Peptides against a protein of PDB entry 2FGR. Designs and how they scored, part 139

Target 1, 331 residues: chain A of PDB entry 2FGR
Amino acid sequence: SSVTLFGIVDTNVAYVNKDAAGDSRYGLGTSGASTSRLGLRGTEDLGGGLKAGFWLEGEIFGDDGNASGFNFKRRSTVSLSGNFGEVRLGRDLVPTSQKLTSYDLFSATGIGPFMGFRNWAAGQGADDNGIRANNLISYYTPNFGGFNAGFGYAFDEKQTIGTADSVGRYIGGYVAYDNGPLSASLGLAQQKTAVGGLATDRDEITLGASYNFGVAKLSGLLQQTKFKRDIGGDIKTNSYMLGASAPVGGVGEVKLQYALYDQKAIDSKAHQITLGYVHNLSKRTALYGNLAFLKNKDASTLGLQAKGVYAGGVQAGESQTGVQVGIRHAF

## One batch from the design tools (peptide; made by RFdiffusion4, then SolubleMPNN)

Design b2_p17_5_s4 (from b2_p17_5, 8 letters changed)
Fold by OpenDDE base, seed 3:
Structure b2_p17_5_s4 (fold): chain B 331 residues (1-331), chain A 17 residues (1-17)
Amino acid sequence: as target 1 above (331 residues)
Amino acid sequence: LTLSRKGEEISVSVELE
């Protein structure tokens, strides 16, 4: 059996020109290119093509030394894998987010990522962004001629918030085609949550595709999230993303990504455009820079996620500019 | 850092590139 200790320390200097009061924020932030993490993983060959695995991973906050503590909330799984694929037990990325975030050229990290996987409705569940779940069972198929799929179910364990029952229940999955330069996926998910103490369903549909032309990669996402409330009507958001990346000089990568968030419940749109550059100093160490613009219209109050510096909203209809410059080190 | 267990032996290998 093997056990691997692994991690990433990603720390940056970040700036945003507006917070909720209209003031600038700047300082030392975390996770601008990759989420900082510490993990343990291992496998055991059980023979006959069967393997057992474990994975324990938590987020690292380099700016404050994990002042709030350390946990394994990123992933805490035990698994069996083989020719049949992989079964995982434990907290993890839900299958839909695991697959569909792969089309985000900013890897769901920093100020540039696709922000569609979000709690759009002040849901009271801990994972109402649709990214991870507690009490999760997941199954991932092998790749059969390009076709693959993943499915997941998370138990609610009779969790209640207000009058809402079944809080934390997840059911979802994706189907995908991954062959050479082409990737395409469809994901569907439903989570049970609460809004204002009342039962609410979070429904999500996501389409993703990418194509690698060698000299450049194109990627796109189409997503609809709907928080179905018994009272007050549905909170629906349509999110769109288009991005391109290209290698530069054999040691760098440039990324450009645009996203649109059409927030139907408030009849307001937000536009996000991000330019990113990663410079590899080695296989394990990189410098990076991100420049992001977020334009809110009307009642939209979205903010860029400069983790460790400022990740809150802005005033309605305000625009925000963000910058991150940092170091990523993997071990 | 890789920890390997073979039988009763636990080996720790650190590859520094």
Scores: peptide ipSAE 0.018, ipTM 0.501, DockQ to the pose 0.580
Fold by OpenDDE base, seed 1:
Structure b2_p17_5_s4 (fold): chain B 331 residues (1-331), chain A 17 residues (1-17)
Amino acid sequence: as target 1 above (331 residues)
Amino acid sequence: LTLSRKGEEISVSVELE
């Protein structure tokens, strides 16, 4: 049998000019360019084109040495794969997030990522950001002339919160076209959760597309997230993203990304603009810098996610500036 | 026990007789 040990240690110095009290925060943060991780994976050839696999992956917090512990909450799957595609059993990215986050030029981490995959409604489920699920079964098709798809179902196992008795149930999937420089995808998902102890559906629709022109890449996302509450009305957010990246001098990459979060329940918008640069010192080691601006309007209180330093909100209608400078090392 | 490093990955292979 073969087992691969792999990981990333990504640590930065980070600064944000405002927290919830209006004060600056600064220090050592994590996961500014890529999520820091430690994992094990392996495959077994079973013959006839069938393979078994496993994947165990957890997050690393380099600033405190994982003081709160280590787990495999990023991924803990066993799988079978072959000409039919891949079936996975275990906690993982749900199919919708696995595919649609691929259009985020900031790799769904740090102060620059698309923040649409979020718990917009104080949902009480552990994964109400729509990124991962427990008790998940997933299926991914092969690529057929560019066309591919993924589907997933997560069992609620009769988990209850308040009067909600199906918390954690997920059903979702995507269809995609991936051919050469073009990628386009449509994702649909529903999760059962609770808000204020009452049953709530988290519905999500996401459209993504990218095109690689060689000299530059363009990427975009359109998303609607709706927490459908039985009482109190729906909490709806429309999120938009447009980004561009380009190689610089053969050893660097510059990225620019804009996002708009239209929070309908509070009739408030937030604008995010991020400039990033990655400098490759080697195949495995990079220096990076991110500069992000977040402008909240009206009742919006969104904050940049400077993990390890400050990831909370700001005062309503306040703007926040964030900076990260760090080292990413893969092994 | 064979340790192979390929790119960002360390592979450990154990052959059981």
Scores: peptide ipSAE 0.022, ipTM 0.524, DockQ to the pose 0.070; fails the geometry check
Fold by OpenDDE base, seed 2:
Structure b2_p17_5_s4 (fold): chain B 331 residues (1-331), chain A 17 residues (1-17)
Amino acid sequence: as target 1 above (331 residues)
Amino acid sequence: LTLSRKGEEISVSVELE
């Protein structure tokens, strides 16, 4: 058997020009290029191609030393794997987010990522962003000539909020084709939650694709998220992303990504554009910079996610500019 | 840091990349 201690410490200086009051915010933030984490993982060969595994991973907040505590909420799984694929038991990325966030050139982190995986409706569930789930069983197939899939189910365990009695139940999965320079995926998910104390379904469909041309990579996402409420009408958001990345001089990477969030319930759009650069000092250490611009229209109040500095919204129809400059170190 | 156990032997490997 093996056990590996691993992690990432990513800390940055961040600035946003506008908070909810219209004031600038700046300071030391976390997770600008990659989410800071500490983890333990290991495998045991059981013979015959069967392996047992475990994975325990929690987020690190370098700016405050995890003042709110440490947990394994990123992942806490035990697994069996073999020629049949992998079965995981425990809190993890749900299969849909695990696969479809891979098309985000900003690694679902910092001020530049695709923000479609979000709680768009003030859902009262803990994971209404569609990223992770408690009480999760997941299955991932092997890759068969490029084709692969993942499926998951999370038990609600009769969690109640208001009159909702199945909060936290998740069912979802993806199908994908990953071969050479091409990746494409379709993900579908439904999560039970509550909004205003009433049972609500969070339905999600996501399409992703990328192609690596060698000199550059293109990536895209199309997503619809719908919070289906019995009272008050549905809250639907269509999210779009298109990004490009290119290696620079063998030691760096430049990234440009655009996203559009069409928030149907408030008939308002938000536009996000981000320029990023990563400079590798080694295989394990990098410097990075991100520059993001978020334009809210009409009633939209989205804010850039400068974690550790400011991740709140702005006033309706306001624009926000954000900068992150930081160090990422992996161990 | 990787800890490997084979039988009664515990091996510690640190891969510095």
Scores: peptide ipSAE 0.011, ipTM 0.480, DockQ to the pose 0.637
Fold by OpenDDE base, seed 5:
Structure b2_p17_5_s4 (fold): chain B 331 residues (1-331), chain A 17 residues (1-17)
Amino acid sequence: as target 1 above (331 residues)
Amino acid sequence: LTLSRKGEEISVSVELE
């Protein structure tokens, strides 16, 4: 049996040139290269190829010392694993996000990540970004000649918002092919939520692929999110991402990623382009810098996610520039 | 693209315009 304490402290100086009022914001932020976290995990060999596991992980906010508290909302699972794969019980990344966010070269954090996994419709559910779920049962297959899959179901436990029932119910999964330099995945998910107190289904389909050429890696995502409302019509967003990364000088990595968010309900697009650099001082410590540009068109009000500094929107049709420079330390 | 849940199965239909 083993128990491991682990974590990441990632803190940065961040700047965005526009907030919702058109003013600049700057200060100390968190989670620019990786999400800051503290966790405990362990395994127990039960014999016969069966293992028990636990995982408890919460987010750390280095800029304020977790002034709003600490919890294990990142992951709180118990599991059994063996030749059959792994079954997990507890709050976790839903299988779709767990797999499909892996194609994001910015690790789903900071000002550069793919922002498709989002609450696009003012959904009132706690996890309407499609990333995690409470009351989750997940199953992950082994890898069979490259083929693998994950499935999940989250119980709603009769949670209601307004007239909406079954809020928080999740069903989803992915199929994938992971073999050497190639990864490709298809994910499908549906989550029950509410918008304006009315029942809404959040449907999501995501296609991801990456290929590591050794000298560079290419990665892409295609996603559609659809908040299907009983009244008022659907809120649909098509999100696209293409990124490239390359090692630099054996100690660094450069990343370039473009994303397009086609927000159909408001007939407006947003373009995101991010340049990132990570410099490894050691296996556990890195310096990093991110430069991101977000161009909103028409009614789009998206903002870069400079967590700890400013993560809100901007005025419609305004562009935003963001910078993060920070230190990541893993333990 | 329409996602439909029938029981425990999720089906995806793509309508090409």
Scores: peptide ipSAE 0.000, ipTM 0.256, DockQ to the pose 0.012

Design b2_p17_6_s1 (from b2_p17_6, 5 letters changed)
Fold by OpenDDE base, seed 4:
Structure b2_p17_6_s1 (fold): chain B 331 residues (1-331), chain A 17 residues (1-17)
Amino acid sequence: as target 1 above (331 residues)
Amino acid sequence: DALEALAAALSAALSAL
């Protein structure tokens, strides 16, 4: 048996030129290159190729010392693994987000990431961004000549919001091909939630692909989210991402990513462009900088996610510029 | 909807466990 303590402390100075009032925000923020975390994990060999595992992981907020407390809401799983793959019980990334966020060159954090995994409809469920679920059972296949898959189901446990039942029920999965420089995946998910106290289905389809050319990596995402409502019509968003990364001087990485969010319910688009640089001082410590530009059109109010400084929206049709400069340390 | 049908089928299977 083994137990490993692990973590990341990622803290930055962040700036955004506009908030919801049109004012600038700046200060100390968190998780600009990687989500700050503390975790414990371990494995036990049960013999015959069977292993038990546990994983407990919580987010660290280095700016306030976790003033709102510490929890294992990032992951709290027990697992069995072997030649059949892995079964996980407990709160985790849902299989769709676990696979499809791997194509985001900004690691689903800071001001640069793909923001498609979002609550687009003011859903009242705790996980209406489609990233994680409570009461989750997940299964991950082995890799068979590049082919792999993952499936998950989360129990609603009769959770209700207003007249909506089954809130927090998730079903989803992906199929993928991962071989050498190529990765490609299709993910499908449905989550039960509420909007305005009424039953709503959050449907998600995501395509992802990446190719590593050695000198550079190209990555892309195509996503549709649809909050299906019985009253008021569907809230549909089409999200697109294209990114490139390249190693610099053996110690650095440069990243450029573009995303488009076509918000059909408000007939409005947002464009995000992010330039990132990571400088490795060691295997465990890096300096980083991110520069992001977000252009909202028409009724779009999207904001960059400068966690710990400002993660709210902006005025309709306003553009936002964000900067993060920080230190990432892994242990 | 194929996702709704899959969700219903899986929910039924898990409720029978």
Scores: peptide ipSAE 0.014, ipTM 0.432, DockQ to the pose 0.015
Fold by OpenDDE base, seed 5:
Parts: structure tokens; C-alpha cells; sequence
Structure b2_p17_6_s1 (fold): chain B 331 residues (1-331), chain A 17 residues (1-17)
């Protein structure tokens, strides 16, 4: 058996030029290049190619020292793995987010990431961003000549909100082809939630692809999220992302990513463009800088996610500029 | 929209499970 303590501390100075009042926000933020975390994991060889595993991981907030406490809400799984793949029991990334966020060049973190995995509809469920689930059973296949898949089911445990009786039920999965420089995936998910105390289905479809040319990597995402409401019609968002990254001098990486969020329920678009740079001082320590620009159109109020400084919206039709400069350390 | 048609077909398949 083995037990490994691991983590990341990522802390930055962040600035955004506008909040919901039109004022600037600045300060010390967290998780600009990677989500800060503390974790424990281990494996036991059971013989015959069978292994048991555990994984416990919580978020660290380096700016406030976890003033709101610490938990294992990032992952809390026990697993069996072997030639059949891996079965996981417990809270984790849902299979769809685990696979499809891998195409985000900003790793779903900081002011630069693809923001498609969001609660678009004021859903009342705890995980209506489609990222994680409680009470999750997941299965991941081995890689068969590039082909792989993952599936998940989360129990609602009769959780109710208003008249909704199945809140937190998740069903979803992906199919993928991962071979050398190429990755491509299709993900599908449905989550039961509530909006305004009424039963609502959060349907998600995501296509992702990337190709590594050695000198540069291209990556793309196409996503549709629908909150299907029995009353008031669907809240639909089409999200698009295209990104490029390139190694610089063997120790650096430059990233450029564009995203478009077409918010159909308000007939409004938001455009995000982010330039990022990571400088590896070692295998475990990096400096980074991110510059993001978010242009809301019409009724769109999206804000950049400067975690620890400001992650709220802006006024309708307003643009926001964000900067993060920080240190990431892995242990 | 081809993405909408695919999403509808797949939502129908998921709703039948």
C-alpha cells in the first residue's frame, strides 16, 4: 500500500477594472493557473492485477488560509481498478467535465478558462455548473487503441427543492479517441435540478478536440447547455472555444484562448479573449501571468473569475479587463 | 442547427433511460 500527500498552492495578485457597480477590484487572489489543493491518495495491490485506491482532495484558499474551513469537495473517492478499467465511488468530477475540461488550455482555472461549465439559469442544485456530483458512481474504461470512455451516475437520494423531487441526480458520460497528438471527445450529461422551485433538467452536450503539432497545440470546444423548465421555456447557452498554446524556450508556455457564449434566453453574446504565460522555474514552481478581456453584449452580465478578488458579474453590456500575476507551487 | 439536432436526439435518448 502507498499513501501520498500532494498539493498545489497557487496565489496571485489580481485586478479587474469593473465589478457590478462599475468599480475596480484588486487584491490577493487564489488559483490563477491551477486550483490550489491539498490531497491524500493511495493504492493497494490486491493481486491478480486488481488495485484498491482512495483519493481525498480539498481546495486551498491561500489568500485567507481557508477561513470558511476545509473539506474534500474536490474529490472523495474509493476505487477498484484493473484490466477492466476503474470504478469510483464518491464525490468527484463528473465524467463529462473530467474529460471535456482537458481541452481548456487554462485548465478550468483563473480568469482565462472556458466558462461553459456554468449554472446559466439560477439552478438551485449544489452542482448546477455540471462540474462535480455528490453520491457519484463512475466507471472509466482502459484505453483501447486510442478509444476510451467514462460513465457516471449520481443518486439524488430523494433531495427536494420546491416541487422538484430528484435534485442532484446525474447521468452522463463521454466517448473519446486519445492517440498520440490527437484527442477528440463527445460528452453528454443530464442533471436533475430546480429553477424557481420547479423541476428542471440540465442537459449538456460537449464536443472537444485538440491536436499537438509539437511547436504548438490547438484546442477547441463546442458546448450546448439547456436548462429545460416546465414553465417559462428553456434557458439555452451555446458556448464555443478555440485556443492555441506554444512552448517558449523549453521552460515557458504561451496560451491564447477565445470563447463565445451565446446566451439564447437573453439573446445576448459574451466574448472572452485571454493571453496567458507560464514560466517554469522548476518542475514544481512556476510564475504566471494572465490577461483577459470579456466583452458583454446587450443583456449579458458575465464576469471574469478572479477567485479571491472578484468573481461576480458586471453591468449589462459592459466590458471587463482582468489581470493575474502569481506563483504556483506543487508538492 | 446541427448541434441542436444532435442535442435533441441525445436528450431524447437520455430521457428514454
Amino acid sequence: as target 1 above (331 residues)
Amino acid sequence: DALEALAAALSAALSAL
Scores: peptide ipSAE 0.019, ipTM 0.642, DockQ to the pose 0.013
Fold by OpenDDE base, seed 2:
Structure b2_p17_6_s1 (fold): chain B 331 residues (1-331), chain A 17 residues (1-17)
Amino acid sequence: as target 1 above (331 residues)
Amino acid sequence: DALEALAAALSAALSAL
């Protein structure tokens, strides 16, 4: 067997000009360019083209030294892989988020990412953002001429919240085409949760595509998230993203991403625009800067995710500006 | 809206699962 220790420490100075009180927040934050993590992984060759694997990964909070503790909530899987693909058992990214977040040029982290993978409805489930699940079985196909797919099921294990008896059950998957410069994917998921103690279905559809022109990459996402409630009507959000990235001077990357969050239940939109720059000092170390602007309209209260500094909302209709400047180190 | 039609069709398919 082989065992690999790996990680990322990403720490930044962050600023947001408004919190929920209208005050500025600033300090040391984490995970501005990549989510800080510590992991262990390994494989065993079982012969005949079959391999066993394990993966244990937890988030690192470099600003406080993991004061809330360390866990493997990012991934804790055992797997079998071979010519048939890969089966995984344990907490992981759900197949839909694993694939569809790959179109986010900000790597689903910091103040710049696509925020569509969110709990839009004050869902009471632990993973109502549609990113990960407990008790997950996942299957990933090989890539066949560009075509690939992933499927997942998470057991609810009779988890109850109020009158909801199936909380945390997930079913979902994606189909994709990944060939050379082109990637395109369709993802579908349903998660059982609760809102206000009542059974609620979190339905998600996501389309993603990217094309790498060499000189620049374009990427896009289209998502609908719907919390289907038996009482009080559906909470629907349509989220859109368009991003571009380009290499700069052989050592840098510039990123520009726009997102729109059309929050139908409150008839309110939020617009996010983010400019990012990454400067590679080495293969393992980078400096980065992000500048994000979030404009809430009407009843929208979205905030930028300056993790470790401020990740809360703002007052309805308020705009927020965020800055992150940091160091990413991979080991 | 083509996205709503697709979402409705797929929500129906997911609800039938």
Scores: peptide ipSAE 0.017, ipTM 0.599, DockQ to the pose 0.012
Fold by OpenDDE base, seed 1:
Structure b2_p17_6_s1 (fold): chain B 331 residues (1-331), chain A 17 residues (1-17)
Amino acid sequence: as target 1 above (331 residues)
Amino acid sequence: DALEALAAALSAALSAL
């Protein structure tokens, strides 16, 4: 049996040139290259190829020392694993987000990530971004000649908001092919939520692919998110991402990622472009810099996620520039 | 739109669950 304490402390200086008032924001931010975290995990060999596991992980906010508290909302699972794969019980990444965010070259954090996994409709559920679920059972297959899959179901436990009676129910999964330099995946999910106190289905489809050429990696995402409301039209967003990364001098990585968010309910697009650089001082410590540009069109009000500094929207049709420069340390 | 058709077909399958 083993128990491992692990974590990441990632803290940066961040700047955005516009907030919702049109003013600049700057300060100390968190999680610019990787989400800062503290975790405990362990494995017990039960014999016969069966293992028990646990994983407890919470987010760290190095700017305020977790003034709002600490919790295990990132992951709180017990598992059994073996030749059949892995079954997990407890709050985690839903299978769709766990697989499809792996194509994001910015690791689903900072000012540069793919923002498609979002609450597009002011959904009233706690996890209406499609990233995690409470009360989750997940199953992950082994890899069979490249083919793998993951499935999940989260119980709503009769959670109600307004007239919605199944809030927090999730069903979803992915199929994937992971072989050498190639990865490709299709993910599907439905989450039950509420919008304006009315039952709403958050439907998500995501296609991801990447290829590692050794000298560079290409990665892409295609996503549709649709909030189907009992009253009113669907809130549909089509999100597209294309990214490239390359190693630099054996100690660095450069990243360039473009995303388009076509927000159908407001007939408005947002364009995101991010340049990132990571400089490895060691296997555990890196310096990084991110430069992001977000162009909103028409009624779009999207903002860059400079966590700890400013993560709100901007005025409709406004552009935002963001910078992060920071230190990432893993232990 | 092939993505929309796929999303519709799969949403229908998920809604039947």
Scores: peptide ipSAE 0.019, ipTM 0.622, DockQ to the pose 0.013

